# Designs tried in a protein design run: peptides against a protein of PDB entry 8BZL. Part 17

Target 1, 228 residues: chain A of PDB entry 8BZL
Amino acid sequence: SYDRAITVFSPDGHLFQVEYAQEAVKKGSTAVGVRGRDIVVLGVEKKSVAKLQDERTVRKICALDDNVCMAFAGLTADARIVINRARVECQSHRLTVEDPVTVEYITRYIASLKQRYTQSNGRRPFGISALIVGFDFDGTPRLYQTDPSGTYHAWKANAIGRGAKSVREFLEKNYTDEAIETDDLTIKLVIKALLEVVQSGGKNIELAVMRRDQSLKILNPEEIEKYV
Target 2, 242 residues: chain B of PDB entry 8BZL
Amino acid sequence: SRRYDSRTTIFSPEGRLYQVEYAMEAIGHAGTCLGILANDGVLLAAERRNIHKLLDEVFFSEKIYKLNEDMACSVAGITSDANVLTNELRLIAQRYLLQYQEPIPCEQLVTALCDIKQAYTQFGGKRPFGVSLLYIGWDKHYGFQLYQSDPSGNYGGWKATCIGNNSAAAVSMLKQDYKEGEMTLKSALALAIKVLNKTMDVSKLSAEKVEIATLTRENGKTVIRVLKQKEVEQLIKKHEEE

## One batch from the design tools (peptide; made by RFdiffusion4, then SolubleMPNN)

Design b1_p9_1_s3 (from b1_p9_1 with T4A S9E)
Fold by OpenDDE base, seed 2:
Structure b1_p9_1_s3 (fold): chain B 228 residues (1-228), chain C 242 residues (1-242), chain A 9 residues (1-9)
Amino acid sequence: as target 1 above (228 residues)
Amino acid sequence: as target 2 above (242 residues)
Amino acid sequence: SANAEALFE
């Protein structure tokens, strides 16, 4: 049945469903990640929460484990599946290996999951990209990005979603050792990067910070405004 | 473009899931369902479309389903799909209770079903469920809660929301009239009637065409009550007098 | 479409 082979090669060698899933990611709001010296920062464009919607249920940044967090762009429901599986793997790793996952390990796990959905019969690709940040057990900050294809790379800074191009261009120009010299400067860099695409200033930005040996901290709007 | 409409849920060149969008469109033709969160309770109000004189009156609720002792839902969309999903919700809730010896948290039940919905958008040989749900519940974690889920497997918590026919208009009215922090169950009921009166394609709102359920806490227990027709009539009458 | 936008974050 042709309906089982969802992701197939085109005559010219393209995986159209993967490419189209990447287009789905571009429909998502912008997320940015920056690796500092002793800090990792995720910033996301807040989708306009409907007036009567509970903000608690609208999150683009989530913890995968105590030492790893993720931001995503694309299909929200797809993201939930990936997040849940990643969380289970993080816990399983702790139980089996008796150590927390490295950021690379969990990224590779997520990437492998995504890749399987590009090759498995009767499955479409995940319509999400993710920025995965955290600390390895040795205290090294890490930032990884993965896309619908299941590819992943380590980054100093990156962005995903609808405004990713502009944000990346900003980061390419402004990411320097001096710009990340302190935690505050790193946070400021993320905010400035997001402000390239986010209208109405700090009110439309959600920011999460993870410092060495600390849990994920989501900044409140007042804290964000201090950096603007 | 047509190729993406006829096959299992796949991405369009623009990154859209048309089958999911079409399922959502189908829900727009279903009867209206409202949910309103109050300080002292939460309610569902749903349009009854199938009023047949020969229906055995034993059907107390056509569109509102008790899921467990702490949760209920209303459905907009394909009835057969709704039945499958509501049964699944009950099974999930029961399995959780048996496994953990405590009621499933409201959001966990919602997410469990949403994962199923999502799967039907991602796995081949399946079509999306043509159903949106409103969930009302109480748990020890968040108290009274209202959730909405759609065919994509997306969900959100709400103070007030609407699904089905004229849902956009209903949501607009709810946004105008809902007062955060000041909503009593009584005021929520009045608001529900007000919104339904304007959004239902009926000349006159009647109790026969409306189902209302309330979820409250009494003596440390959740009470889910479907309002009697007489009670609904009184609410309608009160609205007409205002 | 409003439906399309609702799917993405």
Scores: peptide ipSAE 0.207, ipTM 0.677, DockQ to the pose 0.776
Fold by OpenDDE base, seed 5:
Parts: sequence; structure tokens; C-alpha cells
Structure b1_p9_1_s3 (fold): chain B 228 residues (1-228), chain C 242 residues (1-242), chain A 9 residues (1-9)
Amino acid sequence: as target 1 above (228 residues)
Amino acid sequence: as target 2 above (242 residues)
Amino acid sequence: SANAEALFE
């Protein structure tokens, strides 16, 4: 059945379903990640929560393990699948290898998962990109980005989603050693980057920070306002 | 772009999943279901469309299903799809109970089904389920809860929400009248009747066309009760007197 | 359009 051949090469060598999945990512709200010296920071554009919606159930930043967290852009339901698979892998790794995953390892796992969905009959690509941040056991902060194709790279800073281009342009200009000299400056950089695309200031930003040997911390609105 | 809307669920050039969108559109034509979270309970109210005199009296609800001792759901959409999903919910809940010797947390049950829904949007040869669900439940983690899920496998928690026909209008009414932190189950029932009266495509709201279930806690146990027709009649009458 | 937007975060 031709319906099984979802992701195929075009005559000119394109994988259209992968490209279209990348377009799906652009429909997502903006996420930004920045690697500091001893901190990793994720920032996301907070989608307007409906008045009667529970904010607890609207999360764009999630923990994969104690040492790794992820932000995504694109299809929410697709993201949940990836997150769950990644969490299981993190636990499995702890059980079998007796150490937590490296950020690269779990990124590679996610990337491989995505790649399989670009090559397997009867499967469409995942409509998500992800920013994966955390600390390796040696205390090295890491930031990775992965896209629907299953590619992944390490970054100093990056952005995904609808405002990613503007945010990246900002980061390219403003990411310096001086700008990340302290944890606070790093956080400020993320906020400033997001403010390029977020209209309502700090109220529409969610920030997560992870420091060495510390758990993921979601900043409250009051804490965010201190940096604005 | 008919190429992308008539096949298995694939991305359009713009990154849209038309089959999922169409499934959601189909649900918009289904009977209205609403859920309201109160301080002392949670309720589901649903439009009953299949009124047949020859239906077995043992048939308590058309659209409201008990899932386990602590959870119930209401469905809007394709009946056959709903039956499959509600059965799956029961199986998931049972398997969890057997494995962990405790009831499944509400959100976990919702998520488990949502993962199934999502799969039907990603795997070839499958179509999305033409069903949205409202879930009511109680667990020790979050107390009384209300969730909504759609064909995409997306879900969210709500204080009050509506699915099916005229859901947007219903949600608007709920936003206006829902008082956060002050909602009693009694007030929630009254609000449900008010909203249904305005959103159902009926000339007059009658008890035979409305199903209501409440979930409460009594003596440390969850009680799920489908209101009797007489009770619903009283609620309607009270509303008409106001 | 509303349905489309609901799918993405």
C-alpha cells in the first residue's frame, strides 16, 4: 500500500515530510536555550492559558532526568511521546549502566528515535524540535538541539519555534563570554533574547535553570521580573 | 492541497495535520458534554440524543462511563470509537491496579490514552479517533480533577470546559459564571443546567435529554453517581424559576 | 484555524 510510504525522496532528493515537519515546528511557540559557564537556562514563550485551564498541565519545559531537561517546539502530543521515551531511557540507563545519561547520550537517543520515524514505513516524522540541556557527571554544562530529521548538534545558544530566527539573530550578536560571566547574566541574556519576540514582557516567559549538582528550577514570575 | 487531507495522517506543506483537524471538526457536531470542577466534587453533564422507549432501563448513561472507582468520563464524537477508547481506559486502569496495588492517578490514565490517540495520528494506515473526552476523577495527589483530551492526543486540566456542539459558546458562558474557589457542587450543577439550556440544540431542556454524573468523596471513598431523571428535572425546574 | 493552533505548543 502506497499509504505506508510516507517519507520518501522526491525526484530532486528532498524528504518533503521532514521538511514539512520542520514547518510544523515553526508553528510552535518560541523556546531558547543558553549554556552558561556553570548554568544552563531554558526559556519559553508562555502560551496564553485559557482562563479555566489548569496551568499545571501546560508545560513546555520538562525534566527528562535529574540532570537533564528539555524544551520543545511543535506538536504537543508528539512531544509527549518523545519525552516519555526519553524518560524511560534515562531510567533504563541508570539501571543498566549504573550512571545517569550524559546529555549527549540522551540527545542521541532522541535523535535516533526521530530518525527512525523518518525512515520507517507507515510512520510520519515527529513534528517537534527540542532543546536539551543539562550537566554531565563531570559537571560540564551541555546544550543540544534536535529537529524532526533526527539531526542533533551541540550549541552555546540556540532557539526553536516561531520566533527562532529573531532570537538566534539576537543571540549571535549578544552571546559573549562577558554576557555569560555569571549565572544572573546568563539568565538575563535568555530573557532579553525572548523579549525580541514576546510582547507582554516577563509575564509571558517561563524560565528554567539548572546549575551544577542542582535540580531543575522553574523560576516564578516574581523572580523573572527581577531580571527584566 | 487535497493531497494531504485525503490520505493517512501526514503533514501538509504548512505543517498541518488535516486529518486531525477534521476529526476535531467532526466532534464539533457531536452532542454537548461539559465538565465542572467544584470544591467538594466534580461533575459531567452530557446531551443525550438517543432517546428510545425500548431501551433497557438498565442503561444508565449513553455518554458517561465509569472507568474505575475513582474516575469517569464523557465522550463526544463517534460512538464506536468512544467504545473502543473507554474500554481501553478501563483496561489501563485495571492493569495499573494489578501491577501497583493502588489506583492509577487520574492524569496518568488520561496520558496513557492520549498516547494511544497520538499513535493513531502518526502511524500509517490509521485514522485519528473521532472522539474527545472529558475525564473526572479523584486521587490523593491532586484531589478532584477535570481533564479534556482531543483526537491529537493533546490534553489539559480544567476547572470547567465543554466539548461537542456549541462548545465555544459554552466555554464562554462558563468563563463568565465560574467563580474560582467558590464553586460548590450545587452551584456547579446549576451552572451546568444553565449552560446546557443555552447551548443544546433543543427548544426546551428536558431531563430525558440530559445526563449528569457527580463524583464526590464520602467517608474517604469516591462516589460516582448518575443523577436520576427526577433529580435532573428538579434542577431544570429550579433554573426555570430563576 | 482554531483546531490547527490547538495542536501546537
Scores: peptide ipSAE 0.205, ipTM 0.680, DockQ to the pose 0.739
Fold by OpenDDE base, seed 3:
Structure b1_p9_1_s3 (fold): chain B 228 residues (1-228), chain C 242 residues (1-242), chain A 9 residues (1-9)
Amino acid sequence: as target 1 above (228 residues)
Amino acid sequence: as target 2 above (242 residues)
Amino acid sequence: SANAEALFE
């Protein structure tokens, strides 16, 4: 059957395993990315960490390099593989080209990796979408999204995961130049967007902020509450 | 749904990996394994189900494996799969030691194996490993550590956790009784016995049915010790007196 | 299922 064949097109041109991988993404908790003027912000719905679980090992937002970070939705184990490959590529690029990767470059690398896993009969697609944010060496903030198919696009704002539709609808209405005029407003926009789908308020939100020429900062709960 | 059961590395229409889920279900039928992190050490406690008098005593531990000088693990699931994975862990640790002239950090060893597990969920012609593992270790980066991994290649750090039979009940008990920041190895051992006594499918807990290993630091060295049967008996006796 | 949920983040 076409739906069980990894690399076979259906008569109507569908790659079912890729589509099903996209369904896997929808099972993930919501992630939001917003590009501001001089800031990029990732927000994620914090999965309920078990009381006895070490929080340091539960990460939905990961640094790929000093200038790039990623949030994902979908299969956690798949995400780890992609993250590791991306990190290696970022380091390799620094060594070979003597410059950090552009956000587009590393996104394209990840996208190409994903695409290859849709075309090999011996491999299933990655069950993840990713929001990749960062700064290019020229100081330009960037936001990209990639999905299981290996398609990627640049965005001003986007969301992935189970609540993505509602969050995107919110962002479509509320993302304006005025709404991102300051770093604080940009952060507030992300929080408001997540609150559309997160029931327990600010306690279940994790935020990562990257400003120009600054390292990734994960906001603590107290810092998040200031924006609520 | 059954049509997707035959192939190990395919998504269902709902985006599920049924073979991974089924592997996890299989682990639920395995003997109980507990891990508890204390301030001064970390322990594994495992149910011994196969107490056969004809078993050669050569195996110091049925379910607890020393991986290197700084790490041990306990397994729940398919024994043959467990043997393969524990061997792989030892190889990974050894390769790292040879390459870097220092022991592999605990989390790196866990993640290396988890990447292998993940691969067996993604590459055709392979099935998921029907094994969950608890890892205990010490390294200079994070000190004493406890990790859990499953057939998907997911892992997490824990203060206390359980895999295998009645794991959900065990975890619930651990949540109730685990005192964060106040857990000594002694108290952890007592807690392990308490939880095993309630979660094992036995009428009475006996030392022959329980295997316990502790990992401590002595004089700047990691010490991994499997408790003697007499020591376990004393722990059980103490529990019964309370 | 609890197992299914555990696979996703």
Scores: peptide ipSAE 0.326, ipTM 0.789, DockQ to the pose 0.792

Design b1_p9_1_s3 (from b1_p9_1 with T4A S9E)
Fold by OpenDDE base, seed 1:
Structure b1_p9_1_s3 (fold): chain B 228 residues (1-228), chain C 242 residues (1-242), chain A 9 residues (1-9)
Amino acid sequence: as target 1 above (228 residues)
Amino acid sequence: as target 2 above (242 residues)
Amino acid sequence: SANAEALFE
């Protein structure tokens, strides 16, 4: 019955459609985010691209603005909608406020968007979680995570998707001030975290790095192998 | 299509709003929030359940939100719903300030949000907010105030109250120990710790699991302060010694 | 299964 598409409370107080959307996120490939001292790093598991598919078209990491990027896990089509709206908001903010968005601001925007889709008839929750990283105007590195419910928090490090539990356990054990003392150590931490769930080493990992006052840089496979 | 309207918040044959009741059930499973009104201030005390090592140590009040210079609230229920409602509260307060060049009276802010909550129970295509709120504030009309609101849009003023997990037991304890007219902020803090210690399903109350905010007046200005972990530890220690 | 996997990234 199409009537089940409406997000309503169960008798025991659960929003099943939100919970099921969270399960959909777990079907996505793993993404990891780590905040360093002067760097933010996103790592994602590369899904095996079909031999005839252009690898350039499958990006799990995208820029929202010059100072903010996002990785997601879950429904690709849902992610496109969120990304596009977030990009529009970033540009609108620049025009109206004359400053780029803070990472918290754009995270809150995305979170509010997701929340609205949990409280409107004829709409289902977004089947995506996102890691949002970047720098505030004052140069502070930030990492946020959002889920299908519209909940968001700031993190030192976090993971989403299929292998998120194992990666989080690794990060809880290994994230220390010493482990993020340098940019290189921070990148190495992300790679090691992903290797907990990704088979075949650095070939199946995509890394994006953003440093203070620098644009998003996607590392090539050769650069990744240097950290392995 | 008209078929989606049939599952929106409607009356049962018995006249019940089940979606509102189910939202309230969800709130019953949320962390405990207490509010206590004193002669010289008002406080909120909330259970902190989300303790993760990887959370950014930014002064993160999980459940207590400053609304303006004269008001704060605590929330029990769905966090994402709470974020939407707290944002609306801030917007309402700012719009009022802009329009009238004075802070919004506490009860008016509470009522404005309650109207929004009520609308989500009456208009088709929406679900109720899965959130109850406690409001603390000061205004020139009534002084220190404590309010409670629920998913229905109902609200009331209180001397002391509780929402979330084990709220009924907490309210019973508050009724027994609250002394009208003699409550100082110091005694209110002690009472909050006492009630939380009994209502939280934890073997030992720790400062890491409790957030406390106080609202006082100093030199004709409202001061909203979140207690530091060390201050909460001292309150817990004092309670254990009594 | 292949179609389902194609929906997720």
Scores: peptide ipSAE 0.117, ipTM 0.570, DockQ to the pose 0.143

Design b1_p9_1_s4 (from b1_p9_1, 3 letters changed)
Fold by OpenDDE base, seed 5:
Structure b1_p9_1_s4 (fold): chain B 228 residues (1-228), chain C 242 residues (1-242), chain A 9 residues (1-9)
Amino acid sequence: as target 1 above (228 residues)
Amino acid sequence: as target 2 above (242 residues)
Amino acid sequence: SANAEALYA
């Protein structure tokens, strides 16, 4: 029966379930990624954590490997599936190739996973977009975006989620070589970009920074306030 | 609208998963379950709805399930779905123990089940599980823990939370009365009774209508204990005297 | 709805 076909072409050539999955992404909180010279920065709008909720379990920025991290917008449970699959692939790659993944490789893996869920009968698309940042083994900082369709592109800066349009418009105006000249300036750019859509200043921002040959660092609120 | 309601795993034009939302709504009509994390333990308290004298008392609990030596859960929603999920939790925990020769960390067990729940929201021909769970446990990584999961396969850690009927009101009361860092298991038990007395759709709280389990550490071992009816009666009586 | 909002991050 036709009932097994979740993602099918409309008469006018649209994949409505993919488009609707993109609408699901817009319900997510805003995430921003910026590639600096020797730094990659992810910033996320903190959803108001319930007073009795453990903040440890409310993460929108996740490490995929030592050299790669990801922010997402959209369905939280869908994101967990993608993150877990990506982590397994990163470890598998280390075992089979004896090198860590490139940021492009793991992005392509995630993109291929998403694409398969747009074409497989009886599967809906993933309701997530992701910003994937990290360093290649040569020390090159990378930023990629994936969407529910399984497309991916490399970016200098980008945003996803509810406030993505406003954040992108800000980044298009303010992303210059001077604005990313230092690590601190790059971090400031991310904060300023998020402040276009985030109320109450630095308290509602989560920031993750990865520098060359360094592990992912999540900034504490006090560290963020120094940049505001 | 109705076209998207009939299919289990499709997005609406607005990017909503209506079947998941409806499963969550259905849980709102289930009996109340609450969990409270204390410094010296963690508890589950659940409304017992099936009170029949001919039921075999050998059953551990109607709504509280031991998962392994270090974890238990409580369920709100469809009983048959709950039975499937609790059995799966036990199997996951045992497979992990066999593979790694150590008990599964609490969050890993929760996550493993949540991945199953998520799959039932993404794969066609399946409906979401009409069940939310509260998990209590102890592990060497985080000590005493309380988790909540829903039909979407989302989960979170909590100091205190509630699922099922009147859960929003219960959560509000917990937010008011929960003292972070100062919560003893004794005070948590008293708080549980206070909240249940206000949130259960009963004229009077009775020990027969409440199941309480505590998870503690004694001599380096986890102890999961279901309170006896007399112990629950004493807690209720104490609350009525205050 | 509160339920709808809970699904998204």
Scores: peptide ipSAE 0.333, ipTM 0.778, DockQ to the pose 0.742
Fold by OpenDDE base, seed 3:
Structure b1_p9_1_s4 (fold): chain B 228 residues (1-228), chain C 242 residues (1-242), chain A 9 residues (1-9)
Amino acid sequence: as target 1 above (228 residues)
Amino acid sequence: as target 2 above (242 residues)
Amino acid sequence: SANAEALYA
C-alpha cells in the first residue's frame, strides 16, 4: 500500500517512490565523472544508436552553461525537464547576479527541484540521477551528484546508472593523486573505469572534457582511441 | 506487477512506468506511419484505415496534419489524443510566431510537445497520451528534418523511421534499403511504397489506403503537398512493375 | 520489453 502512495512514508520511514525512482536510474546506461586537478571529465556508455537515428538528438551529456555540464542516468524525458530548468536558472543567475552559477549552486537548485517532486501528492519523483561537473569562477573544478531524492554531494569521482557499482569499486581502488596528475591521465582513468562495464572498447564510450577557462569538448572516437 | 498498472504516475518496484509502456503498446495497434528524409525533401506516408464509404468529407488527410507553413506531422494511436496534441502543436507554433516574429524551429516545437507528454507521465490524475508522432519540417538551422516522439515525451531525429502497426518490420526494411547521402525525394517515395506494401495488413496496396505528404523547398519557401490519389496510384504501379 | 528499454538513457 505505501509503495503506491507518492508522498507517504512507510512504517520504517522509507519513501518507496523515491527508492523505485533510484531503480529507474539503474536502468540507465553507465555514466562516470572524475575531477582532476585542472580538468573535469564525464564519460558515458553509448547506448546503441539505431542505424537511422540522428546522433545529434541522442545526448547523455549536455551543457547547462559555459562552465557547467551534466551527465544523467534514468528516464530520458525526465532528464530533459531537469536540464531545461537548470539552463533557465543558469541564465537567470547571470542576469540577476551578473556572474555564472557555481557548480554547487546549480546542483542545489536541481536537488531542490527533485526534492519538491518527492513531497507533492500530485507528482512522482524524477527517475534520474545526475553527475554535474564544471568550474567555479575561481577556477576550482567541481563534481557533484544528485539522486531522485534531492540529495547531493561533492565527489572526487563517482558513477551512476547500470554498472555504477563496478565502476565505483574501480575508482575507489584507482583514484589517486598520481592517477589524476595530468589531464591525459584523468581521461585515461575515466576510460579505464568505463571499460569495467563496457564490453566493446572505445567505440561505445562518449567522453566530455572541460578544462579551466575552456568550453565543453566532446571527444571524437579517434581522440578516445588515443587514450585506450 | 498488476498493482502498479492502475496508477498512471507511479514507479513499479523495478523502476518502470507501466502506463507509459502500455500506451506505447497501444500505438503498435494503430495504422502504420512512415517518415523518410531525403536530400531534397522529407515525406510522411500513412495507412488510411477508416475508408468508410459513408464519410462525406474526404478529409484530404486523416493522419497527416499541417502544423504551420514549415512543418507537418503524422500520428499513430488514440485519435482523440492525437487531435488534442496536434491542436497544441499548432497553438505552440502560433504563439512562438507571435512572440518572435519568426517560425518556431522544428526541434523546439517537438520538444515543447514532448514536455507536455512528459508532464502527463509525472503529474497525478493524468494518463499518458496514447500517441506517437512523426514530424517533418524545414528550418534555417538544420534544413529538412524528421522527428519521432512517443508517449513518454522522449523524441529523436531520424533519417527514416516508422510508428504503428508492424513498425519493427518497417524499420528493419528501412535499415536495409535506405542509402545514406543518395536519397532523393523520388527514391524516398518509392521506398515508402515498398515498405508500406510489405507492412500494411492488406492483400494489395491501393492508393485509397495510403496518404502521402511531401515537404520541399521551392523559391525559398516551404511547400507541403499531399499527393493526389492518382500520384499515389502511379507510385504503386511503378513498384508493381519492378 | 523493447518499450521499457526505450524510456531509459
Scores: peptide ipSAE 0.350, ipTM 0.792, DockQ to the pose 0.762
Fold by OpenDDE base, seed 1:
Structure b1_p9_1_s4 (fold): chain B 228 residues (1-228), chain C 242 residues (1-242), chain A 9 residues (1-9)
Amino acid sequence: as target 1 above (228 residues)
Amino acid sequence: as target 2 above (242 residues)
Amino acid sequence: SANAEALYA
């Protein structure tokens, strides 16, 4: 009976709408994030972009600011709302504090936003998880994950979406200091991790790379094939 | 399962928003609307279900709405919901123009409405809008554009797409016949007629049952034109001769 | 099913 109400506790202490929002995330295509030494990499499973669809409008990886990018899994429309609010916050922070946000700061902001949507009876939870990567102003690479509950943690590597379990299992086995020793090795690790769940190789992968003191770079298919 | 089917903003145990899915299903039974992007323009073609016999010579567009000087849309789904959303689009566009002294970029108008649609899927006491829209426009940033949005608040840019009845078949045909980089507005019009002729639940396509609008650029201005019935008749006739 | 899949990325 209680699972029909928006964001109420069950007698056993479950927030069913939050749990079900996590199931919505699992319907999304896989995203993976890896923190290297001086690089952060996001990889996503490309949904088959319809032949006539403008690829520009199909983005699973987006910049939040010059130093922060995000991949998501789950409800696309929900993601847009979160992204827009995060972008506004990044700009507001630059205006008020005169420095870019830390990756932790913007993650905490997003997490707080999500949490508020779990506590209001007038709102459903966001049906998205996000991998947030970037560099702090001190040059430290960061990777965070947030889920529909508003929980967030820092990670060395993680995955979200449909294939996340298999990708995480791969990363748990293969994430070593040697595997991330170079930028290229870090990129290769992400590709290999995605290939656990993505069919047809590099053509179905989108990769975003952010290096220290560099802007977000989306790799083209030819660049990705060099690592396969 | 059924306990989630009737709630507008509740996730099912499987993470589904059934009311959004049902709104999309309802749109699948609405009159067909298609959009095609060409190099020299963009068009909307829509099935007209209501023939207003009592209208004198007033050219009436049932499903195609001018939003501003640079954009138009077509709607598939609930007419009342369509009216609300098209009015909101006009208001958003006008507010932007007043604020910035320039026309709203096409994608920004689409996203603004999509954020409204999304809100109706997330906030309690609201139902999803039972409408999908196709948007055509021109702006200085991307030139001619075609967008589609659904009840979820998702949107995408397209070279060609279709919403409403038999949309999947229409999209398949568009995918087969659309030639990227070679599409003229003339060829797009012919393709629109071809697709509508096959996807509309009619024995024979007639000009009275089709609305077509084109958006072009003339002398640095956007021109939105709804085709006259005679022009549509000529397009149909040409298709029948091929 | 097709409608369901369209909602998620």
Scores: peptide ipSAE 0.334, ipTM 0.782, DockQ to the pose 0.790

Design b1_p9_1_s4 (from b1_p9_1, 3 letters changed)
Fold by OpenDDE base, seed 2:
Structure b1_p9_1_s4 (fold): chain B 228 residues (1-228), chain C 242 residues (1-242), chain A 9 residues (1-9)
Amino acid sequence: as target 1 above (228 residues)
Amino acid sequence: as target 2 above (242 residues)
Amino acid sequence: SANAEALYA
């Protein structure tokens, strides 16, 4: 009988499974998102890929659509489920509404999905947080965060995962209009923020950039080293 | 602590999925399975534990399953769970073929099963599958491929990997001896024997205790072949002579 | 545990 009610309120009003899912997110490597003027940048701490592992199959940054990408921290398998559903929704929206999703729309969809998994019988919360970035059709850059609870907010800059606290503290100090004045400065800000928690410099960073009217570009290590 | 161990897969206070971790631990007690990607093919090598003299049918492969014409897998873990998952893989592959009139891409088959595995870690009233799989395949998109999946529904592509008993030691050996870009199927077979000889809890490696399958391309067709016992004996003998 | 770490990204 109790197996039906996985996420229940504690006597003090806490949803422990949601809080514990947030602890699962902290086990993930750090991801950072920054909104620039005409750019959005995602940076992630590369988990040490095993020497014999195909790097192609190790992704923390993924496209949801041509105008939206996502980084996550937490359970990889949970993330795949969310990503797949979000991709289907993006395509469905294009077919039904004849326009791409707004970044807010797809964020709200993901958030609603997560929230349902906190309330549905026989389902545990998703053990992931996500940074969702992209451009709306009007060319406005957006950054959103979602957590296991299904909450979402818009951000100028944010971080999730293991080193998120330190990275956020860095961003709070260093995110200025001057620091994001150019695309290159915005990229540098993300790299500097990640370097607060990532050891061994640019080799352990994955960086994705989306510019206005451009597709997601994942930077190669050589491109990253130019900003370090 | 015990409260999180005895129920459906839920998060611990530390954000751990203990039932998934325990399923992964259970796989460590299963027979060793190796996968090695070569330039000209891919192989699976698996420990055969159940050698009963009274078995009427010599099962050609206990642990290696053909999924379709372009893919095979090896399993480590709970046999009954493995049977369910291998059957599901075959069904997924067949449904795809019927729907699209082309073979399912290797990674798509792997991900489809991984989504099932993940669901068994997230939905109540279910336990994780106590099974890891190695997948070998060929498709037009990526050519020869090797994948590993675990009870969490996580997966990865590999050049070489191991699941089951002594998998960590096997992976360490593979990391040392695997030469990227230079691996032929012949050298991969030799490497598989070398690793199995060191990782299997046997005094002497014998062909009766090892199953090997190779996946190659011949005349634009995928060929999945389970090695005959005599061929495995020759590989073992060659290794003993080196 | 190595198994635990493998689940998270």
Scores: peptide ipSAE 0.236, ipTM 0.693, DockQ to the pose 0.773

